# Designs tried in a protein design run: peptides against a protein of PDB entry 8PQO. Part 207

Target 1, 252 residues: chain A of PDB entry 8PQO
Amino acid sequence: VLLKEYRVILPVSVDEYQVGQLYSVAEASKNETGGGEGVEVLVNEPYEKDGEKGQYTHKIYHLQSKVPTFVRMLAPEGALNIHEKAWNAYPYCRTVITNEYMKEDFLIKIETWHKPDLGTQENVHKLEPEAWKHVEAVYIDIADRSQVLSKDYKAEEDPAKFKSIKTGRGPLGPNWKQELVNQKDCPYMCAYKLVTVKFKWWGLQNKVENFIHKQERRLFTNFHRQLFCWLDKWVDLTMDDIRRMEEETKRQ

## One batch from the design tools (peptide; made by RFdiffusion4, then SolubleMPNN)

Design b1_p27_6_s4 (from b1_p27_6, 16 letters changed)
Fold by OpenDDE base, seed 3:
Structure b1_p27_6_s4 (fold): chain B 252 residues (1-252), chain A 27 residues (1-27)
Amino acid sequence: as target 1 above (252 residues)
Amino acid sequence: GVSMELKLLFANIVVTTYLKKKLEELK
């Protein structure tokens, strides 16, 4: 088992982020041909559990068309199906990813708290001390180009170059986080993303767990760079606007 | 996009895991 807490700091408020996140997900899906291919939504409903209220989703990612033919032909039953269960009670969210074939031997859990701070809280997910001492805190700086793979880099999605016309935020220089403390009119938040990865196959545990974390970090970095650089597109949107975009995306 | 990237991520995980497991079984 490998645990890391990714802390993503953004020059937006917790309330703004909710809109931005939903917009960015919808926009990304809209811009990609076949973005919804192979995704089956089993459940999408409100839930109430232990005082937590939110939206529960259960999706299956059918990966048969996304793997080489020889893999598809040889793969055991259920091996190419990924289940994603998500409990979205913003500003808290939990996602659990499993595989039908791997069963208990494979788990990715992502638990996120969105807080109006600069990533300074310790153990925001309230883990037991023994568990918390094994968690590595990883700060993601969306302005740091060195954290972005060359193949993922786009100038139009570079926070170090982008300036918001509507809000005046950006570009984000090397010391943007420190400067933010002195800017009373600029909101900020941190997404605390506790990622638990378990891959319990002998001889492959460390390699696969580290690989998954590397990919998750890459995903978080790219997503939040886009979210910030698209600020002018979503900052004035309402939740109704977001819902319309989501419906349009589903029609593609 | 995020959705496609997630699918590719999962595909990479499945493919990498499957192939490595099979290679180990052949040893």
Scores: peptide ipSAE 0.112, ipTM 0.642, DockQ to the pose 0.397
Fold by OpenDDE base, seed 2:
Structure b1_p27_6_s4 (fold): chain B 252 residues (1-252), chain A 27 residues (1-27)
Amino acid sequence: as target 1 above (252 residues)
Amino acid sequence: GVSMELKLLFANIVVTTYLKKKLEELK
């Protein structure tokens, strides 16, 4: 088991982020060919548990079209099906990813708190001390070009170049986080993403767990760079606007 | 929804799992 807490600092408010996240997810999906291919929504209902209220979703990702033909033909039953269970109670979110074939031997859990701070809170997910001491805190700086793979880099999604016309935020220089503290008119937040990865196969555990974390970090980095650089597209939208957009998309 | 990148990640995981099993079968 490998645990890391990714802390993503953004010059947006917690309330703004909710809109931006939903918008960015939608846009990213639109820009991808086959974004909805092989996705089956089993459950999409409100939930209430331990005082937490939100939306619960259970999706199955059928990956048959995403693997080589020989894998599809020879893979064990259920191996190509990924289950995603998500509890969305913003500003708290939890996602659990499992595989039908691997069962208890495979787990990806992503627990996120969105806080109006600069990523300074320790153990925001309230782990036991013994567990917390094994968690590596990883700061993602969306303005740091060195954290972005060359193949992922796009100038139009570079926070170090982007300037928001509507808000005046950006570009983000090397010391943008320090400067942010002195700018009372600029909101900020941190997404604390505790990622638990379990791949319980001897000989592959460390390699695969680290690989998954590497990919998750890459995903988080790229996503939040996009989210910020698309600020002018979503900052004036309301949650109601987003809901309407989602409903319109469902009707198509 | 989930990004294509994440789907590819899952696919890689599945492939890794498959290869592991196949290698074990060849031993």
Scores: peptide ipSAE 0.097, ipTM 0.641, DockQ to the pose 0.538
Fold by OpenDDE base, seed 4:
Structure b1_p27_6_s4 (fold): chain B 252 residues (1-252), chain A 27 residues (1-27)
Amino acid sequence: as target 1 above (252 residues)
Amino acid sequence: GVSMELKLLFANIVVTTYLKKKLEELK
């Protein structure tokens, strides 16, 4: 098991982020040629558990069409089905990813708290001390180009170059986080993303767990760079606007 | 939702790990 807590600091409020996140997800889905293909929504319902209220979704990602034919032929039953269970109770979200074939030998859990701070809270997910001891805190700096793979880099999605016309935020210089503290009118938040990766197959545990973490980090980095650089596109949107966009995306 | 890239990643992971496991079992 490999646990890392990714802390993504953004110059947006927790409330703004909710809109931005949904917008960015919707926009990314539009730009993807195969977005949503092979996704089966089993459950999409409100839930209430232990005082937590939100939306529960259970999706199956059928990956059969996303792999070469020979892979499909070799894959055992259920191996190419990924189950995603998500509890969305913003500002808290939990996602559990499992695979039918690997069963308990494979788990990706992503638990996110969105807090109006600069990523300074320790153990925001309230892990046991012994468990927390093994969590690596990883700070993602969306302005740090060195954290972005060259193949992922886009100038239009570079927070170090972007200037929001609507909000005046950006560009984010090397010391933007420190400067943010002095900018009383600029909101900020941190997404605390505790990622638990479990892969128990002997000989592959460390390799796969680290690989998954690298991919998650890459995803978080790129996503939040986009989110910020798209600020002018979503900052004035309401949740109703977002819902309309999501509906339109589903129809495509 | 999960991006296509992430889906592909998961597929690759599942396939790669399965194949490696099977190869190990054949030894």
Scores: peptide ipSAE 0.097, ipTM 0.636, DockQ to the pose 0.572
Fold by OpenDDE base, seed 5:
Order: structure tokens, then C-alpha cells, then sequence
Structure b1_p27_6_s4 (fold): chain B 252 residues (1-252), chain A 27 residues (1-27)
């Protein structure tokens, strides 16, 4: 088991982020050819549990078309199906990813708190002390180009170059986080993303767990770079606007 | 996008899992 807490600091408010996140997800889905291919939504309903209210989703990713033919032909039943269960109770979200074939031998859990701070809180997810001491805190700097793979880099999605016309935020220089503290008019938040990865197969555990974390970090980095650089596109949108956009995306 | 990248990640995981299983079965 490998746990890391990724802390993504953004020059947006928690309230703004809710809109931006939904917009960015919808936009990304629209722009991807075959983005919805192989995705089955089993459940999409509101939930209430222990005072937590939100939206619960259960999706199955059928990966048959995403693997080489020889893998598809030889894969055991259920091996190519990934289950994603998500509890979205913004500003809290939890996602659990499992595989039908691996069962308890595979787990990815992503728990996110969105807080109006600069990533300074410790153990926001309230782990036991013994567990928390083994969690590595990883800060993602969306302005740091060195954290972005060349193949992922787009100039139009570079926070170090982007200037928001509507808000005046950006570009984010090397010391943007430090400077942000002195800018009373600029909101900020941190997404605390606790990622738990379990891959229990002997001999591959560390390798695969680390690999998964690297990919998750990559995803978080790219996503939030986009989110920020798309600020002018979503900052004036209402939740109704977002809902319409999601519906349009669903029809594609 | 995020969705496609996640799918690719999942695919990689599945492939890794498959290969591991097959390797063990060959023993």
C-alpha cells in the first residue's frame, strides 16, 4: 500500500473551483474523441449518509477496446472491467476504483478536500497517526513547467503564460504562491487529494503502486493547469450553465 | 483529456495484472 497526499494550490476560491472543475471535466469530455466510449453508468443518484449529502455515481469502464487485441483475447473474465464509485459531496469527494478480476488485490482510492488555504493543513483526512506518518505530502505547482511532460505541454494551458482578462489573475511566476499571500484580492484554495493505492501482487507491488501514483500526479497536474487557464471560460458560468453543458456532453 | 488518460491508465493496470497472472501460471 502506498499513500500520498497531493496538494494542489490554485488562485481560485473554493466556490469558484466547483464551477471550474465541472466545466473542465465537461470540456475535456467534449474534446476527447471516444471519451465516453466503453463507459457504463450504473448509478447516478443523490445520497445522504452521516450528514454528508452529495451525488453518488457508479461507472464501469469497459476497457476491451483500450487494450491490445491479444490481451483482449486472453484476458480472464472481468479483467478488463474497472469499477469507479464516486461520492461527490463538494467540497469533499471520494472515488474508489476497483477491478472485477483482481478484487481485493487492487484498489485506488482518491479522497479530496477542497480548503480555502495554501495547503498548510496536516491530516485533513483525519487518518490515524500511525497511518498519517507514512503519507508523503506532494505539492503540485501548476506553474512549474518542469513538472509537465513535453508531450503534455500546451502553451495555451501554461499558467506561467496565461493572464485572465476577466479576473486579472496570472500569469503565475516562479514565486506566485508566496506572492499570493500578499494579494488580498486574489482568492486561493488547496485541493488535498489523498491517494491510496493497493496492488498486492508480489513482486510488482511497489513498481505498480509507484507507477499509478506517477500517473495520478500527471493527471492532477494537467487537469489543474487546464482548469486555471480556462478561468475566463467558466468563471462567469452558473451551475445551470454547467448542467446544460453536461447534458450536451452526454448526448455526444 | 482526463477521461482518456484515466482509461489509458486503467488499461495499463489491466495489462500489468494480466501479464503478472500469466507469468505465475507458467510456473
Amino acid sequence: as target 1 above (252 residues)
Amino acid sequence: GVSMELKLLFANIVVTTYLKKKLEELK
Scores: peptide ipSAE 0.097, ipTM 0.634, DockQ to the pose 0.419

Design b1_p27_7_s1 (from b1_p27_7, 17 letters changed)
Fold by OpenDDE base, seed 2:
Structure b1_p27_7_s1 (fold): chain B 252 residues (1-252), chain A 27 residues (1-27)
Amino acid sequence: as target 1 above (252 residues)
Amino acid sequence: MLFNILEIAKLMLDIILDSYLAELLKK
């Protein structure tokens, strides 16, 4: 098991981020071929447990139609079915990803707290001390181009170049986080994303777990760069607007 | 809902398939 806590600081409020996240997810989904094809929603219901109140979703991603025939032929039973269980109680979120074939031998868990700070809280997820000492804190700087793969780089999604017309935020220079503290009118938050990766196949555990973390970091980096650079597109949207967009995306 | 779920799913699939094949070769 490999745990890392990714801390993503953004010049947006916790409330703004909720809209921005949903918008950016919807927008990214539009760019994906096939849309919701192969997605089965098993459960979508409100939940309340131990003071946590939110929406629980259980989705199955059936990848049989998304892979070549030879892959389907080689894939073991259940390997092409990915389960996503999500507890969305913003500003807290938890997502658990599993695979039918791997069963207990494979887990990706992403637990996120969104806090109105600059990523200074330690153990925000309240892990036991023994577990917390094994967690690497990783800061993602959305303005740092060196954290972006060349193949992922887009100038229109570069926070170091983007200037929000509606909010006046950006561009984000090398010291933007330090300068942000002095900008009283600019909100900020940190997404504390505790990522737990488990891959229990002997001899492959470390390699695969590290690889998954590398990919997760890449995804988080690109997503939040997009989220910020799309600020003018979503900052004035309501939750009702977001719901409409999600419905439109499902129809594509 | 996790963003870029399809990318993650594809990644997982690749890992599973590669690992599965590797495991088969060990036996």
Scores: peptide ipSAE 0.097, ipTM 0.704, DockQ to the pose 0.702
Fold by OpenDDE base, seed 5:
Structure b1_p27_7_s1 (fold): chain B 252 residues (1-252), chain A 27 residues (1-27)
Amino acid sequence: as target 1 above (252 residues)
Amino acid sequence: MLFNILEIAKLMLDIILDSYLAELLKK
């Protein structure tokens, strides 16, 4: 098991982020080739547990259409089905990813708190002290180009170049996080993303767990760069607007 | 939430297939 807490600081408020995240997810989903193909929604309902209220979703990603024919023919039963269970209770959310074939030997859990701070809180997810000692805190700087793979880089999604017309935020220089404290008119927040990866196959555990973390970090980096650079597209949207976009995406 | 599920899945599939085939060959 490998745990890392990714802290993504953004020059947006927690309330703004809710809209921006939903918009960016919807937009990214539209841009993905084959988006929505092979996705089965099993459950989508409100939940309440221990004072936490939100929306619970259970999706199955059927990857049969995403792999070569010979893989489909050779893959054991359940190997191409990935389950995603998500509890969305903003500003808290949790996602659990499992695979039918691997059962308990594979788990990706992502728990996120969105806080109006600069990533200074320790153990925001309230882990046991012994467990927390083994969590690496990883700061993602959306303005740092060196954290972006060349193949992922887009100039129009570079926070170091982008300036929001509607809000005046950006571009984000090398010291933008430090300067943010002095900018009274610019809100800020941190997404604390605790990622738990479990891969219980002897000889492959460390390799696979580290690989998954690398991919998650890449995803978080790219996503939040987009989110910020799309600020002018979503900052004036209402939740009703977001709901409409989500419905449109589901129909495609 | 959006995940790069395909890249992870591809890696997993490679591992699963290799292990599965190895088991089949042992029997």
Scores: peptide ipSAE 0.104, ipTM 0.704, DockQ to the pose 0.461
Fold by OpenDDE base, seed 3:
Structure b1_p27_7_s1 (fold): chain B 252 residues (1-252), chain A 27 residues (1-27)
Amino acid sequence: as target 1 above (252 residues)
Amino acid sequence: MLFNILEIAKLMLDIILDSYLAELLKK
């Protein structure tokens, strides 16, 4: 098991981020060639547990159409089915990813708190002290080009070049986080993403767990760079606007 | 939440297939 807490600081408020995240997810999904093909929604309902209220979703990603015929023919039963269970109680979110074939031998869990701070809180997910001491805290700086792979880099998605016309935020220089403290009119937040990866196959555990963390970090970095650089597209949208956009997308 | 499930799935499938084939060849 390998745990890391990724801290992503953004020059947006917690309330703004809720809109921006939903917009950016929808936009990124449109840009993917596969669309919603092979996604089955088993459950989509409100939940209430231990004072936490939100939306619960259970999705299955059927990968049979996404792999070569040779792989499909040889894959054991359940190997091409990925389950995603998500509890969305913004500003708290939890996602659990499992595979039917691997059962208890594979788990990805992502727990996120969105806080109006600069990533200064320790153990925001309230882990036991013994567990917390094994968690690596990783800061993602969306303005740092060195954290972006060359193949992922786009100039139009570079926070160090982007300036928001609607809000005046950006471009983000090397010391942008320190400068935020002195800018009373600019909101900021941190997404604390605790990622738990479990892969219990002997000899491959460390390799696969580290690889998955590398991919998650890459995903978080690119996504939040996009989210910020698309600020002018979503900052004036309401949650009702987002819901309407999602409904329109489901009809196509 | 945005997941690159395809990249993770491809890696998993490669591992599963390699392991499965290796077991079949040892028999």
Scores: peptide ipSAE 0.097, ipTM 0.692, DockQ to the pose 0.488
Fold by OpenDDE base, seed 4:
Structure b1_p27_7_s1 (fold): chain B 252 residues (1-252), chain A 27 residues (1-27)
Amino acid sequence: as target 1 above (252 residues)
Amino acid sequence: MLFNILEIAKLMLDIILDSYLAELLKK
């Protein structure tokens, strides 16, 4: 098991982020090949647990159409089905990813707290002290080009170049986080993403767990760079606007 | 939330397939 807490600081408010995240997810999904094909929504319902109220979703990603034919032919039953269970109680979110074939040998859990701070809280997910000792805190700086793979880099998605016309935020210079403290009118938040990766196959555990973390980090980095650089596209939207957009998208 | 599940899944599938095939060959 490998745990890392990714801390993504953004010059947006927690409330703004909710809109921006949903917008950016929707926009990013449009750019993905195949769209929602192969995604089955098993459950989508409100939940209440331990005082936490939110929306629970259970999705199955059927990867049969996303893999080569020879893989489909050779893959054991359940291997091509990825289950995603998500508890969305913004500003808290939890996602659990499992595979039918691997059962308990594979788990990706992503727990996110969105806090109006600069990533300074320790153990925001309230892990046991012994468990917390093994968590690496990883700061993602959306303005740091060195954290972006060359193949992922887009100038239009570079926070160091982007300036929001609507908000005046950006570009984010090398010391943007420090400067943010002095900008009383600029909101900020941190997304604390605790990622738990479990891959219990002998000889492959470390390799796979580290690989998954690398991919998650890459995803978080790129996503939040986009989110910020798309600020002018979503900052004036309300949650109702987003919901309407989602409904319209579902009807198409 | 958006996840790059496909890339992870592809790797997983490769690993699963290799392991599965290896087990089959051992029988």
Scores: peptide ipSAE 0.094, ipTM 0.700, DockQ to the pose 0.486

Design b1_p27_7_s2 (from b1_p27_7, 20 letters changed)
Fold by OpenDDE base, seed 5:
Structure b1_p27_7_s2 (fold): chain B 252 residues (1-252), chain A 27 residues (1-27)
Amino acid sequence: as target 1 above (252 residues)
Amino acid sequence: MLPYIMEIAFLMLNIIMEAELEKKKKE
């Protein structure tokens, strides 16, 4: 098991981020090959648990149509079904990814707190001290070009180049986070993303767990760069607008 | 929906398939 807490600082408010996140997810999903094909929504309902109130979703990603025939024929039962369970109680979110074949041998859990701070809170997810001491805190700087793979870099998604017409925010210079403290009119937040990766296959545990974390970091970096650079596209949207967009994406 | 979840899915699938193929070679 490998745990890391990714802290993503953004020059947006917690309330703004809710819209921006959903927009960016929808937009990113549109850009994915295959769209919503093979996605089955098993559950989509409100939930309340231990004072946490939000929306629960259970989705199955069926990969049968997305793999070659020989893979479908040779893959063990359940191997082509990925389960995503999500508890969306913004500003708290939890996502659990599992595979039917791997069962308890594979888990990706992403727990996110969105806080109106600069990533200064320790153990925001309230882990036991023994567990927390093993968590690496990783700061993602969306303006830092060095954190972006060359193949992922797009000038139109570079926070160091982007300036929001609607809000006036950006571009983000090397010291943008420090400068943000002095800008009373610019909101800021941190997404504290605790990522738990479990892969219990002997000989592959460390390799796969580290690889998944590498991919998650890459994903979070690119995603939030997009989120910021798409600010003018989503900042004026309502939650109803976002919901419509999500439905349209599912139909593709 | 988590962005790029399919990338993780395919990674897992590749690992599973590789293991499965190795099992078959030993049989």
Scores: peptide ipSAE 0.223, ipTM 0.780, DockQ to the pose 0.580
Fold by OpenDDE base, seed 3:
Order: structure tokens, then C-alpha cells, then sequence
Structure b1_p27_7_s2 (fold): chain B 252 residues (1-252), chain A 27 residues (1-27)
């Protein structure tokens, strides 16, 4: 098991981020070839547990139609079915990804707190001290081009070049986080993403767990760069607007 | 919720398939 807490600082408020995240997820999904096909929603209902209230979703991603025929024929039973269970109680979210074939030998858990700070809180997820001491804190700087793979880089998604017309935020220079402290009118937040990766195959555990973390970091980096650079597209939207957009997308 | 979930899925599938192929090679 390998745990890392990714801290993503953004020049947006916690309330703004809720809209921006949903918009950006929807937009990214549209840009993904074959997105939405093979997704089965098993459960979508409100939940209440230990004072936490939110929306619970259980989705199955069926990859049978997304892989070559020879892969479909050779893949073990259940290998092409991925389960995503999500508890959305913004500003807290939890996502658990499992695979039918791997059973208890594979787990990706992502727990996120969205806080109106600059990523300075320690153990925001309230882990036991013994567990917390083994968690690596990783700061993601969306303005740092060196954290982006060349193949992922797009100039239109570069926070160091983007300036929001509607809000005046950006471009983000090398010291943008420190400059935020002096800008009373610019909101900021941090997404604390605790990622737990479990891969219990002998000889592959460490390699695969580290690899998955590398990919998660890559995804978080690219996603939040997009989220910021798309600020003018979503900053004036309400949650009701987002809900309408989602319903319209489902009908297409 | 998680963007590019399919990318993660394909990465995982690749790992599974490679592992299965490796097992067959050792037989």
C-alpha cells in the first residue's frame, strides 16, 4: 500500500471550484474519444453516514467494446469491468476504484478535502499518527511547466500564459502563490487529495503502486491546469446551470 | 468524478494483460 497526499493550490474559492470541477469534468469527458460508452450507473442516491450527507454513485465501466478482439478473448473474467464508487459530499469527496478480477488485491482510493487555505494543514484527513507518518505530501503547482510532460502540454492550457478576462486572475508567475497573500480580492483554495493505492501482486506491488501514483499526479496536474484556464467559461455558471448542462449531455 | 477514468482503466488493463502473458511465457 502506498499513500500520498497531493495538494493542489488554486486561485479560486471553494465555492467556485465546485462549479469549475463539474464543468471541467464534463468538458474533459466530451473531449475523450469514446467517453460515456460502456458506463453503467448502478446506484445514484443520496446518503447520510456519521453526519456526512451527500450523493453516492456506483458506476461500472465495461471495457469490452473499448479493447481489441484479441484482448477481449484473452482477458480473464472480470478484468474488463471496473467499479467506481463515489461519495460526493462537497467540500469532501471520496472515490474508490476496484476491479472484479483483482478483487481485494487492487484498490485506488481518492479522498479529497477542499479548504480555503494555501495547503498548510497537516493531516486534514485525520489519519492515525502511525499512518500519517508514512504519507508523502506532494505539492502540485499548476503554473510549473516542468511538472507537465511535453506530450501533455498545450499553450491554451498553460496557467503561466492565461489571463482571465472575467476575473482578472492570471497569468500565474513563479511566485503566484506568495502574491496571493497580498491580493485581498483574489480567493484561493487547496484541494487535499489523499490517494491510497493497493496492488497486491508479488513482485509487482511497489512498481505498480508507484506507477499508478505517477499517473494520478499527471491527471491531477493536467485537470487543474485546464480548470483554471477554462475559468472564463464556468465562473459565471451556477450549480443549476451545471445540472442543466449535465442533463442535456445525457440526452445526447 | 475522476477525469480520464478510462485512461486509468486502460493502464490497469495493460498491467493485467502483461502479467497474464508473462505467466504463460513461464509455463
Amino acid sequence: as target 1 above (252 residues)
Amino acid sequence: MLPYIMEIAFLMLNIIMEAELEKKKKE
Scores: peptide ipSAE 0.216, ipTM 0.774, DockQ to the pose 0.716
Fold by OpenDDE base, seed 1:
Structure b1_p27_7_s2 (fold): chain B 252 residues (1-252), chain A 27 residues (1-27)
Amino acid sequence: as target 1 above (252 residues)
Amino acid sequence: MLPYIMEIAFLMLNIIMEAELEKKKKE
């Protein structure tokens, strides 16, 4: 098991991020072919647990139609079914990803707290001390081009170049996080994303777990660069607008 | 819902397939 806490600082408020995240997810899904195809929603219901109130969803992603024939023929039974269980109680979110074939031997868990700070809180997820001492804190700087793969880089999604017309935020210079403290009229937040990766197959555990973390970091980096650079597209949207976009995405 | 969930799903599948092949080599 390998745990890392990714801290993503953004020049947006916690409330703004809720809209921006949903918009960016919907927009990214539209840009991908077959974003909604093969998704089965098993459960979608409210929940209450230990004072946490939110929406619980259980989705299955069926990959049978998304893979080449030879993969479908060679893949073990259940390997092409990915389960996503999500507890959405914003500003807290938890997502658990599993696979039918791997059962308990494979897990990706992402627990996120969205806080109105600059990523300075330690152990925001309240882990036991013994567990917390093994967690690496990783800061993602959305303005740092060196953290972006060349193949992923797009100038229109570069926070160091983007200027929001509607809010006046950006571009983000090399010291934007430090300067943000002195900008009283600019909101800020940090997404504390505790990522747990488990791959129990002996001899492959460390290699696979580290590889998955590398991909998760890449994903978080690119996504939040997009989220910020799309600020003018979503900052004035309502939750009703977001719901309409999600419905449209499901039809594609 | 995670952004780019399908990309993660394919990544997981690739890892599973590689791991399965490696497991068979050790049998």
Scores: peptide ipSAE 0.214, ipTM 0.762, DockQ to the pose 0.726
Fold by OpenDDE base, seed 4:
Structure b1_p27_7_s2 (fold): chain B 252 residues (1-252), chain A 27 residues (1-27)
Amino acid sequence: as target 1 above (252 residues)
Amino acid sequence: MLPYIMEIAFLMLNIIMEAELEKKKKE
């Protein structure tokens, strides 16, 4: 098991982020190969547990139609079915990803707290001290080009170049986080993303777990770079606007 | 909500497939 807490600082408010996240997810999904095909929604309902109230979703991603024939033929039963269970209680979110074939031998859990700070809170997810000792804190700087793979880099999604017309935020220079504290009118937040990766196959555990974390980091980096650079597209939207957009999209 | 879930899914699948193939080689 490998745990890392990714801390993504953004020059947006927690409230803004809620809109931006939903917008960016939707937008990114449009550009993602595979789309919504093969996604089965098993559950989508409100939940309340231990004071946490939100929306629970259980989705199955069926990859049978998304992989080459030979892969489908060789894949063991259940290998092509990925389960995503999500508890959305913004500003807290939890996602658990499992695979039918791997059963308990594989787990990706992502727990996110969105806090109006600069990533200074320790153990925001309230892990046991012994567990927390083994958590690596990883700061993602959306303005740092060196954290972006060349193949992922897009100039239009570069926070170091982007200037928000609507908000005046950006571009984010090398010391943008330090400068942010001096900008009273610029909100900021940190997404604390505790990622737990379990891959319990002897000989491959560490390699795979590290690999998955590397990919998660990549995804978080790219996503939040997009989120920021798309600020002018979503900053004026409300949650109601987003909900309406989602409903309209579902009807199409 | 997790963006790029399909990308993760494919990566996971690749890992599973490679591992499974290696397992079969040992059998």
Scores: peptide ipSAE 0.214, ipTM 0.774, DockQ to the pose 0.708

